Peptides against a protein of PDB entry 4X86. Designs and how they scored, part 45

Target 1, 56 residues: chain A of PDB entry 4X86
Amino acid sequence: EGPQLLLSEAVSRAAKAAGARPLTSPESLSRDLEAPEVQESYRQQLRSDIQKRLQE

## One batch from the design tools (peptide; made by RFdiffusion4, then SolubleMPNN)

Design b2_p20_5_s1 (from b2_p20_5, 7 letters changed)
Fold by OpenDDE base, seed 5:
Structure b2_p20_5_s1 (fold): chain B 56 residues (1-56), chain A 20 residues (1-20)
Amino acid sequence: as target 1 above (56 residues)
Amino acid sequence: AAEAQRERLIALALERLRQE
């Protein structure tokens, strides 16, 4: 349970919006960001941030 | 450098989501 937003998608959208270009290929970056341990860390951070916003 | 950029992009993504 909890947020199901993909880190790879979030980074892709943010990078596109900011005009940022990865030093490595977008495909290589996406592959790294899709690693389950990296995604889980992101999910925890996102959940924490949402909880903080709900408590404001 | 690539690792540092990755961390910066993650931070950027989180910041963007906080603003939505």
Scores: peptide ipSAE 0.346, ipTM 0.832, DockQ to the pose 0.672
Fold by OpenDDE base, seed 4:
Structure b2_p20_5_s1 (fold): chain B 56 residues (1-56), chain A 20 residues (1-20)
Amino acid sequence: as target 1 above (56 residues)
Amino acid sequence: AAEAQRERLIALALERLRQE
């Protein structure tokens, strides 16, 4: 249970909105962002942020 | 540099979601 948003998708959308360009290829960045430990850390932060907003 | 950028992009993604 919990948030199921993909970090790679979130970063892609944010980078596009900000006009940020990867130093490496988009494929290399996506590969790094798809690492389970990285995705899990993001999920935990996202869950925490959502909970904080709901409590405001 | 790529590692630092990754961390910055993650932070950017989280900030974007906070603003939605």
Scores: peptide ipSAE 0.277, ipTM 0.808, DockQ to the pose 0.671
Fold by OpenDDE base, seed 2:
Structure b2_p20_5_s1 (fold): chain B 56 residues (1-56), chain A 20 residues (1-20)
Amino acid sequence: as target 1 above (56 residues)
Amino acid sequence: AAEAQRERLIALALERLRQE
């Protein structure tokens, strides 16, 4: 885990842990989550979260 | 509904990583 983790993988793991089932097919959800702009937004949020932790 | 669920799942994923 870390900044290199794909959003699609992170969501898959979280959904499994929470018992959440996608309303759409897993494949269509993964396709959306693997879109470059979506992945980049996730990366920025993750980086921000890490920076906040380092400042604590 | 699917879009809202996607946003919830993303939030869930981020929260899970924040707790690790």
Scores: peptide ipSAE 0.352, ipTM 0.832, DockQ to the pose 0.743; fails the geometry check
Fold by OpenDDE base, seed 3:
Structure b2_p20_5_s1 (fold): chain B 56 residues (1-56), chain A 20 residues (1-20)
Amino acid sequence: as target 1 above (56 residues)
Amino acid sequence: AAEAQRERLIALALERLRQE
């Protein structure tokens, strides 16, 4: 895990773990999650979370 | 509905990573 993990991959793993199924096709969901601005926002949030953990 | 689910899945993904 880390900043290198794609949002689409993180969501896929989380969905599987929770038994969730996308309302849209997996392809459509992936397309949305792979949008550059969406991925960047995720990266920033993940980075922030990691930084908080390191400061604990 | 689909948009709301997407947001929930993103939140779930982040929460899962925080638990690791």
Scores: peptide ipSAE 0.366, ipTM 0.838, DockQ to the pose 0.752; fails the geometry check

Design b2_p20_5_s2 (from b2_p20_5, 9 letters changed)
Fold by OpenDDE base, seed 5:
Structure b2_p20_5_s2 (fold): chain B 56 residues (1-56), chain A 20 residues (1-20)
Amino acid sequence: as target 1 above (56 residues)
Amino acid sequence: AAREQRERLVALALEELRQE
């Protein structure tokens, strides 16, 4: 339940904006970011942030 | 180093979304 924004997309946007270059290959980074536990942690943080904004 | 950089990128991504 809740928003299911793609962590990989969010990171790609942020990296581009910051001019950051991954130390590892894009494939390795994608593998890490697409791991279910990593995506779920991101979703929970995002949901919490949205809820905080709505309650302010 | 790779893990630390990944964590920094995730934090940066969340921070940018929080600025919207």
Scores: peptide ipSAE 0.442, ipTM 0.848, DockQ to the pose 0.671; fails the geometry check
Fold by OpenDDE base, seed 3:
Structure b2_p20_5_s2 (fold): chain B 56 residues (1-56), chain A 20 residues (1-20)
Amino acid sequence: as target 1 above (56 residues)
Amino acid sequence: AAREQRERLVALALEELRQE
């Protein structure tokens, strides 16, 4: 249970806003971002950040 | 490298979410 924002979606939004282009193909980047361990790490960081914000 | 760029993109994504 917790935030369910996909890392790939968050990165896509950020990259577009910043005008950043991946060094690898978008498909390769997406594959990396969709890896379970990477997504879980992101989820944990996001949850932690939200909790900190709520506690401030 | 691609790995470092990925890490930068993730950091950027987190920063944008923190701004909301």
Scores: peptide ipSAE 0.437, ipTM 0.846, DockQ to the pose 0.647
Fold by OpenDDE base, seed 2:
Structure b2_p20_5_s2 (fold): chain B 56 residues (1-56), chain A 20 residues (1-20)
Amino acid sequence: as target 1 above (56 residues)
Amino acid sequence: AAREQRERLVALALEELRQE
């Protein structure tokens, strides 16, 4: 876990925990989530969240 | 619908990580 966690992995575990089923195939969803711009946006949000937690 | 669901799943993923 941490900044190196892939968005696709995070979504997979969250979807499983919530019992959510993707409307598209898991492969199609993973392809979307592995897009560089999508992964980068996630990384920035995650990094920001970690920094906020460190300041608590 | 698929895009909206994807956005919800991403939000859910972030929420799960924030709760750890």
Scores: peptide ipSAE 0.436, ipTM 0.844, DockQ to the pose 0.744
Fold by OpenDDE base, seed 4:
Structure b2_p20_5_s2 (fold): chain B 56 residues (1-56), chain A 20 residues (1-20)
Amino acid sequence: as target 1 above (56 residues)
Amino acid sequence: AAREQRERLVALALEELRQE
């Protein structure tokens, strides 16, 4: 795990754990989540979270 | 609705990672 974890993979894992079913097809959802700008935003948020945890 | 659900799923994914 870490900043290299893909958002699409993280969402798939979380959705399964929560028993959530996407309203759109998994393929369409993955396409949206794999957009570079979306992935980068996720990476930045994840990095920020990790940094906070390391500093606590 | 689909966009809103997507946002919820992203938030959920981040929250689960924060719990680790």
Scores: peptide ipSAE 0.434, ipTM 0.843, DockQ to the pose 0.747

Design b2_p20_5_s3 (from b2_p20_5, 9 letters changed)
Fold by OpenDDE base, seed 1:
Structure b2_p20_5_s3 (fold): chain B 56 residues (1-56), chain A 20 residues (1-20)
Amino acid sequence: as target 1 above (56 residues)
Amino acid sequence: AAREQRERLIELAMEQLRQE
């Protein structure tokens, strides 16, 4: 339940669109962003952000 | 530096999702 887009995918898309170059390798960054605790934190924040918009 | 950049990238990603 909730947002299905992975944080790693979201960051990859954003970095590419902005022309941002990670200081670490893409592989290292992906490993960090795919960690379960990091992904869960992202899911909670994204859900909260959506709820805030609905309450405006 | 790398940690701060990661945090900035996450913020950027969330901002772009809000624009969709």
Scores: peptide ipSAE 0.434, ipTM 0.855, DockQ to the pose 0.610
Fold by OpenDDE base, seed 3:
Structure b2_p20_5_s3 (fold): chain B 56 residues (1-56), chain A 20 residues (1-20)
Amino acid sequence: as target 1 above (56 residues)
Amino acid sequence: AAREQRERLIELAMEQLRQE
């Protein structure tokens, strides 16, 4: 239930757009971003962010 | 550190999602 965007995809798009270069290899970064606990925390933060926007 | 950069990238990603 709620937003189910992939963090790895969002970060990939953002990094490309901003020209950001990860300190670790892309593979290592992807591994971190695809970790279930990291993805879940992102989902919660995204939901919270949306809720805050709706309260404005 | 790599962890700190990861957190910054996540914040950047969330900001860009808000712009869509």
Scores: peptide ipSAE 0.438, ipTM 0.856, DockQ to the pose 0.584
Fold by OpenDDE base, seed 5:
Structure b2_p20_5_s3 (fold): chain B 56 residues (1-56), chain A 20 residues (1-20)
Amino acid sequence: as target 1 above (56 residues)
Amino acid sequence: AAREQRERLIELAMEQLRQE
């Protein structure tokens, strides 16, 4: 329950928009971004940020 | 360097999402 956006997807979008290229292989970056603890931390932060915006 | 870049990309992604 909560935000379902994947961190890997968000980073891919941001990287394309900024013209950024990873220093490591895209596969290595994806592996890091798809780690369960990293994704969960992202989900919690995103949820918190959305809630804060709703309170503004 | 790779870790630092990853952190920057995550921050950029979060910032872009906050602007939506």
Scores: peptide ipSAE 0.434, ipTM 0.855, DockQ to the pose 0.685
Fold by OpenDDE base, seed 2:
Structure b2_p20_5_s3 (fold): chain B 56 residues (1-56), chain A 20 residues (1-20)
Amino acid sequence: as target 1 above (56 residues)
Amino acid sequence: AAREQRERLIELAMEQLRQE
């Protein structure tokens, strides 16, 4: 199993919080972030990060 | 530039999740 949070959702929240404006349209950015290989990489990183957090 | 920004946004997202 593992984390199911979408990268696109996480980035959207982060961008809004930071007041960041994407250089490309939000739609284009979302399309990139929803790519399977990108999402999988994020999932692995997030899982690893959570594991490290739990060990602290 | 767009690619670099995307990478920065991902890093920012990861950092914010760690702070929750």
Scores: peptide ipSAE 0.435, ipTM 0.855, DockQ to the pose 0.643

Design b2_p20_5_s4 (from b2_p20_5, 8 letters changed)
Fold by OpenDDE base, seed 2:
Structure b2_p20_5_s4 (fold): chain B 56 residues (1-56), chain A 20 residues (1-20)
Amino acid sequence: as target 1 above (56 residues)
Amino acid sequence: AARAQRERLVALALEELRQQ
C-alpha cells in the first residue's frame, strides 16, 4: 500500500531540473533504480514524508 | 562514485517532491 511513484521517473525528472549528468549510462542507472530494495527504500521515505505532511 | 551519485540523485528526487 501507499504511494507507488517510480524512483527512476522521479530521478529522471529531478536530474533534468537540476542539470545533473549521471556518471554512468542511463541504462546502468535505470538498472540500479529499478532494483526492488532501492525502490522500496524510496517508497518508504516518500511515505514517511507524506505522513509528516498530513500531520502538519 | 557511481553509487554515491545514485544516492545523491535519489535525495535530489525526494527534495524535489518535498518542494511540492
Scores: peptide ipSAE 0.402, ipTM 0.832, DockQ to the pose 0.669
Fold by OpenDDE base, seed 4:
Structure b2_p20_5_s4 (fold): chain B 56 residues (1-56), chain A 20 residues (1-20)
Amino acid sequence: as target 1 above (56 residues)
Amino acid sequence: AARAQRERLVALALEELRQQ
């Protein structure tokens, strides 16, 4: 329950928009971003941001 | 450097979403 956006997808989109080039391979970066604890931290921040906007 | 960049990319991703 709650936001289901993938951190790896969000980072990929943002990096593309900013023209950012990862220092490591895309595969290595994706592996890091797919770690459950990393994804969960992102989910919590995203959820908080959404809740704040809905309550404004 | 790579770890710091990863953290910056995550922050960037969140900022992009916050600006929608």
Scores: peptide ipSAE 0.399, ipTM 0.832, DockQ to the pose 0.680; fails the geometry check
Fold by OpenDDE base, seed 3:
Structure b2_p20_5_s4 (fold): chain B 56 residues (1-56), chain A 20 residues (1-20)
Amino acid sequence: as target 1 above (56 residues)
Amino acid sequence: AARAQRERLVALALEELRQQ
């Protein structure tokens, strides 16, 4: 239920667009972004953003 | 630090999506 876009994918796309490089290895960053609490927080924010856009 | 960068990247990712 709700948006299922992975945070890791969103970050990868944004980082590439901005020319940003992680301070740690890509593997370490991915591990952090795959943490359940981090992904869930992102999902909630994304859901909220989408709902606001649909209601305005 | 790495954590601060991660937080900035997450914010950037959300902003990128909000621009669509």
Scores: peptide ipSAE 0.400, ipTM 0.833, DockQ to the pose 0.652
Fold by OpenDDE base, seed 5:
Structure b2_p20_5_s4 (fold): chain B 56 residues (1-56), chain A 20 residues (1-20)
Amino acid sequence: as target 1 above (56 residues)
Amino acid sequence: AARAQRERLVALALEELRQQ
């Protein structure tokens, strides 16, 4: 249940928009961002943000 | 440095989504 947006995708878009260059390889960054606990934390934050917007 | 940058990138990603 809830949104299933990939953190890795969101970070890729944000980095591109900001002109940011990762200090590690894209592979290493993706591995970190795809870790279950990291992705779940992101999902919870995103869900919370959406709920806040809907209640405003 | 890499960890700090990753955290900043995550924050940036969330900020951009919150602006939509």
Scores: peptide ipSAE 0.400, ipTM 0.832, DockQ to the pose 0.680; fails the geometry check

Design b2_p20_6_s1 (from b2_p20_6, 9 letters changed)
Fold by OpenDDE base, seed 2:
Parts: structure tokens; C-alpha cells; sequence
Structure b2_p20_6_s1 (fold): chain B 56 residues (1-56), chain A 20 residues (1-20)
């Protein structure tokens, strides 16, 4: 259950939209963001944000 | 590091985009 969006995908989209160039590389950045513990933290934050908005 | 700080900033951008 819950959000299944990938942090790596979300960051990729945000970087492109902002015209940002990663200091390392898109590939290196994606590897960092695909770590299970990082993805889980993101999922929890996203779920929390959604819950807050639903309660507004 | 600068790279770590930029990564954090990009994560914040991603989260902010999803909050809109």
C-alpha cells in the first residue's frame, strides 16, 4: 500500500525542470537515491505530505 | 560536501513539486 513513486525518478524530473546539473552525474545521483533506506524515507515523507493535504 | 548538499536540495525540489 501507499505511494510507490521512486525518489530517483522524482529527483530526475525536478532536476530537469529546474535546469539543474548534478555535481556528480545523473547516474551516480540515481544510485544514491535508489538505496532502500533512502527510498523508504522518501516514501514516508510523501505519505505524510499526502495525509496532511487530505486533512486540510 | 557540495555534492551532498546539492543532493539534499534536489530532494527538496522533488518533494516540493509533489506537494503542489
Amino acid sequence: as target 1 above (56 residues)
Amino acid sequence: SAAAEQRAALVELALEALRQ
Scores: peptide ipSAE 0.491, ipTM 0.854, DockQ to the pose 0.740
Fold by OpenDDE base, seed 5:
Structure b2_p20_6_s1 (fold): chain B 56 residues (1-56), chain A 20 residues (1-20)
Amino acid sequence: as target 1 above (56 residues)
Amino acid sequence: SAAAEQRAALVELALEALRQ
């Protein structure tokens, strides 16, 4: 239920668009962002943002 | 650390893009 977007994918796209290079590596960054607790936090924030938008 | 700060910045960039 709710948004099922991947934070790692969103960040990958943003980094590419900005021409940013991770200090560690793209792989290490993705691994960090794919951690369940991190992904869940992102999902919560995204859901909250959507709810706020719907209340406008 | 610099790496952690960069990661946080990229997350914020991604979230901001989705909010537009």
Scores: peptide ipSAE 0.491, ipTM 0.855, DockQ to the pose 0.741
Fold by OpenDDE base, seed 1:
Structure b2_p20_6_s1 (fold): chain B 56 residues (1-56), chain A 20 residues (1-20)
Amino acid sequence: as target 1 above (56 residues)
Amino acid sequence: SAAAEQRAALVELALEALRQ
């Protein structure tokens, strides 16, 4: 259960929208952000944020 | 490192975008 969005995808979208160029290339950045512990932390934060929004 | 700092900044940017 919980959000299925990938942190790597979210960051890719944000970087493009901001016109930011990752120093290590988009591909290397994506690999870093796909680490299981990083993705899990993101999932937890996103779920928490959604819950907070629903309570507003 | 600069790369690590940029990565952190991009994560914050992504999360903020999703919060709006």
Scores: peptide ipSAE 0.493, ipTM 0.855, DockQ to the pose 0.747; fails the geometry check
Fold by OpenDDE base, seed 3:
Structure b2_p20_6_s1 (fold): chain B 56 residues (1-56), chain A 20 residues (1-20)
Amino acid sequence: as target 1 above (56 residues)
Amino acid sequence: SAAAEQRAALVELALEALRQ
């Protein structure tokens, strides 16, 4: 349960907004960021941040 | 490595964008 946004998508959006070009291909970067343990860590951080905001 | 450092920076950027 909780937010299920993809880290790979978030990073892609951030890179685009900043005009940053990954040193590796976008596909390689996405592959790294789609690892289950990496995604789960991101999900937990995102959930925590959202909860903090809602409690402000 | 440069690639790892950039990846870390992009992750931080992504998180910061969602915090705003």
Scores: peptide ipSAE 0.491, ipTM 0.855, DockQ to the pose 0.749

Design b2_p20_6_s3 (from b2_p20_6, 10 letters changed)
Fold by OpenDDE base, seed 2:
Structure b2_p20_6_s3 (fold): chain B 56 residues (1-56), chain A 20 residues (1-20)
Amino acid sequence: as target 1 above (56 residues)
Amino acid sequence: AAAEEQRARLVALALAELAK
């Protein structure tokens, strides 16, 4: 249970919204962000952050 | 390095957009 949006997709959307250009190639960035350990850390952080907001 | 720092910033930005 928890967020199912991939970190790579979330970052892509955020970068576009902010007009930010990655210093590394999009492919390299996506590879890093799709790594299982990175995705898991993101899932945990997002879950925690959402819970914090709900408790405010 | 700059690329690593930027990656961290992008992740923070993404989290801010999704957690609001």
Scores: peptide ipSAE 0.398, ipTM 0.829, DockQ to the pose 0.718
Fold by OpenDDE base, seed 1:
Structure b2_p20_6_s3 (fold): chain B 56 residues (1-56), chain A 20 residues (1-20)
Amino acid sequence: as target 1 above (56 residues)
Amino acid sequence: AAAEEQRARLVALALAELAK
């Protein structure tokens, strides 16, 4: 139910688009972003933000 | 702290792009 986008994938795309390079290793960053609680928080935030945009 | 701040910025940027 709801969007099922991986936070790690979204961050990878955003970093590439912005030309940003993480200060930590990709492996360390991935471990942080793939934590279940972090992914769930991201999903909820994404859903909320998209809904707000649709209501503008 | 710089790494944590950057991570937060990247997450925010990702959310902004996906919400377009």
Scores: peptide ipSAE 0.400, ipTM 0.831, DockQ to the pose 0.677
Fold by OpenDDE base, seed 5:
Structure b2_p20_6_s3 (fold): chain B 56 residues (1-56), chain A 20 residues (1-20)
Amino acid sequence: as target 1 above (56 residues)
Amino acid sequence: AAAEEQRARLVALALAELAK
């Protein structure tokens, strides 16, 4: 519906910036983060966080 | 378990960066 930001992309950027090395392969991590249910949970969390920020 | 925990940490980190 609304603009969709990818959790996998956000985590990829964060991991790179932090120099984090996944315990599993990067491919496996990305696969997990791209799962529809995980992505949807992220979208909901992001929406909630944005709404909270707007109330500040 | 450790992998799941690390994933959760990375997600939290990502959300924190977006919230800045």
Scores: peptide ipSAE 0.400, ipTM 0.832, DockQ to the pose 0.712
Fold by OpenDDE base, seed 3:
Structure b2_p20_6_s3 (fold): chain B 56 residues (1-56), chain A 20 residues (1-20)
Amino acid sequence: as target 1 above (56 residues)
Amino acid sequence: AAAEEQRARLVALALAELAK
């Protein structure tokens, strides 16, 4: 359960919004961010942050 | 490394944007 947003997608949007250019190729960065363990860590953190925000 | 640091910053930015 919880949010199922992709970290790679979130980072892509953030980079675009900030006008940041990744030091690694978008493909390499995406590959790293799509690793299951990385995605799961992101999911947990996102869930926690959203919950905190709702409780403020 | 610079690339790793940048990745961490981008992740932080992503989370910050979603928290707005």
Scores: peptide ipSAE 0.397, ipTM 0.831, DockQ to the pose 0.682

Design b2_p20_6_s4 (from b2_p20_6, 10 letters changed)
Fold by OpenDDE base, seed 3:
Structure b2_p20_6_s4 (fold): chain B 56 residues (1-56), chain A 20 residues (1-20)
Amino acid sequence: as target 1 above (56 residues)
Amino acid sequence: SAAEAQRRALVELALAALRQ
């Protein structure tokens, strides 16, 4: 039922690719990003973006 | 806070990477 990429994983990959180091511990950041409401917001945004791209 | 700002930036970065 749509994309199920984890926000925490997406951010981890992006941070690594950009050479960005979190100001807080990776564990603390992951805990924040794994909050259900945060993850759901990300899922919705990602889903919308994918749909927009497919409709181009 | 700086940490919150960075978190937002990282999320935006993640989304941007997926938008290609």
Scores: peptide ipSAE 0.421, ipTM 0.828, DockQ to the pose 0.743
Fold by OpenDDE base, seed 2:
Structure b2_p20_6_s4 (fold): chain B 56 residues (1-56), chain A 20 residues (1-20)
Amino acid sequence: as target 1 above (56 residues)
Amino acid sequence: SAAEAQRRALVELALAALRQ
């Protein structure tokens, strides 16, 4: 888990926890979230968030 | 689009969940 968690998995967990239903098919959403540039952006944001928290 | 907006919201939700 942590920075190694895939964005698609993180979104799936968050959506389930919030009771959210995607407007598009789960398959379409997964394809978008699995795009390399999207995943990398997520990783960077998550890493930044963790770093900020550790500096609090 | 609404679908794109929801995708953005879900990503932010995922990030928020992992910040805690």
Scores: peptide ipSAE 0.420, ipTM 0.826, DockQ to the pose 0.766
Fold by OpenDDE base, seed 5:
Structure b2_p20_6_s4 (fold): chain B 56 residues (1-56), chain A 20 residues (1-20)
Amino acid sequence: as target 1 above (56 residues)
Amino acid sequence: SAAEAQRRALVELALAALRQ
């Protein structure tokens, strides 16, 4: 139900595109981004953005 | 921390990319 995009994947792509290097490590960053509460917050933000776009 | 700030920035960057 709703958007199923992975935050970790989205961030990985964005980081590569921007040439950004994690201060800790890519692995540590991924672990943080894969936390359920973080992923859920992302999902809700994404859902909200989509809903706003649909209302245009 | 700096690491947390960077994480937030990367998330924001990712969301911005998807909003385009």
Scores: peptide ipSAE 0.425, ipTM 0.830, DockQ to the pose 0.737
Fold by OpenDDE base, seed 1:
Structure b2_p20_6_s4 (fold): chain B 56 residues (1-56), chain A 20 residues (1-20)
Amino acid sequence: as target 1 above (56 residues)
Amino acid sequence: SAAEAQRRALVELALAALRQ
């Protein structure tokens, strides 16, 4: 039940796909997104989403 | 801040992409 991707990696991919440019630079954004509390919130949301899908 | 708003938006985009 672990995260499939780190939040920073997931956001990097999403940003690239959307053509979005981080205002603080990709590197700074990645550092922010690697904060434990931020990553944990992402993990919880992702886990919840996966569980919901598995029940469908 | 704008940076924080963008961060939130990017997280949402990331989650949306993973839901596909």
Scores: peptide ipSAE 0.423, ipTM 0.827, DockQ to the pose 0.752

Design b2_p20_7_s1 (from b2_p20_7, 10 letters changed)
Fold by OpenDDE base, seed 3:
Structure b2_p20_7_s1 (fold): chain B 56 residues (1-56), chain A 20 residues (1-20)
Amino acid sequence: as target 1 above (56 residues)
Amino acid sequence: SALERELVELALREVRAAIP
């Protein structure tokens, strides 16, 4: 239920758009971004943001 | 890490900008 967006994908797109290249290993970054608690927090925040926009 | 937090912030900004 709710938006089905992956934080890791969003970060990848944002980094590419900004030309950012983290010095941390891609594997380490992915590990942190794909952690269930991190993804869930992102989902909740995204859901909240969408709802706020719909109410404007 | 600080870098990861910054990347998350950028990602959220991009997503919010895409919301009509």
Scores: peptide ipSAE 0.136, ipTM 0.662, DockQ to the pose 0.553
Fold by OpenDDE base, seed 4:
Structure b2_p20_7_s1 (fold): chain B 56 residues (1-56), chain A 20 residues (1-20)
Amino acid sequence: as target 1 above (56 residues)
Amino acid sequence: SALERELVELALREVRAAIP
C-alpha cells in the first residue's frame, strides 16, 4: 500500500540531476524499468530503506 | 544491463538521501 513511486521516474530524475545521458533509447529504458517484477523489486527496496530510517 | 543497474543504484541513492 501507500503512494506508488515509479522506478522509471526515479531513474529519469536521477539521470537529469547527474547530467547523465544514457545511450540507450528512452523507449528501451522505459520498457525495461517499467516491467512489473523490476518495479516490485524497487518498491521492496524503497520500503526497506524507509523502514530502516524510521527505526533509527 | 550494466547501464540500467547503475541508473537504478543512482536513483536509490538519491531516494535514500531524501528520506528525513
Scores: peptide ipSAE 0.136, ipTM 0.659, DockQ to the pose 0.530
Fold by OpenDDE base, seed 1:
Structure b2_p20_7_s1 (fold): chain B 56 residues (1-56), chain A 20 residues (1-20)
Amino acid sequence: as target 1 above (56 residues)
Amino acid sequence: SALERELVELALREVRAAIP
């Protein structure tokens, strides 16, 4: 439900912004981040954070 | 992994900062 919030993309952007270069292979990292349970947790956290911000 | 967790936390921080 709702728009797809890609954790892998968020992590990639964050890493780039920070100049971070993980030693873990991009493929391995992406595979882990794309796990359904991980993706769902991210969605929930993001949704919660947005809701909290809107309530301020 | 710890690395992945840190990257996720970083990502969440960036997202939170971007929330209007």
Scores: peptide ipSAE 0.138, ipTM 0.664, DockQ to the pose 0.518
Fold by OpenDDE base, seed 5:
Structure b2_p20_7_s1 (fold): chain B 56 residues (1-56), chain A 20 residues (1-20)
Amino acid sequence: as target 1 above (56 residues)
Amino acid sequence: SALERELVELALREVRAAIP
C-alpha cells in the first residue's frame, strides 16, 4: 500500500536533472538502491511526505 | 555511501517538490 515509485528510478531522474555524474558505477549504484530494505525505507519516507503535504 | 545518501536526499527533494 502507498507509493510504489522505485527509489532507483527517482535517483536516476534526479541525477539526470541535476547533471550529476556519480563516480560509482551505474551497476553498483543500482544494486544498492534496488535493495528491498532501501526501497521500503524510501516508500515510507515518500508516504510520510505525501501525508504531510495533504495535511497542510 | 555518502554519495548515495546525497542522491537519495536529492531524489526525495525532487519528489516532494512534485507533490501537488
Scores: peptide ipSAE 0.139, ipTM 0.662, DockQ to the pose 0.548

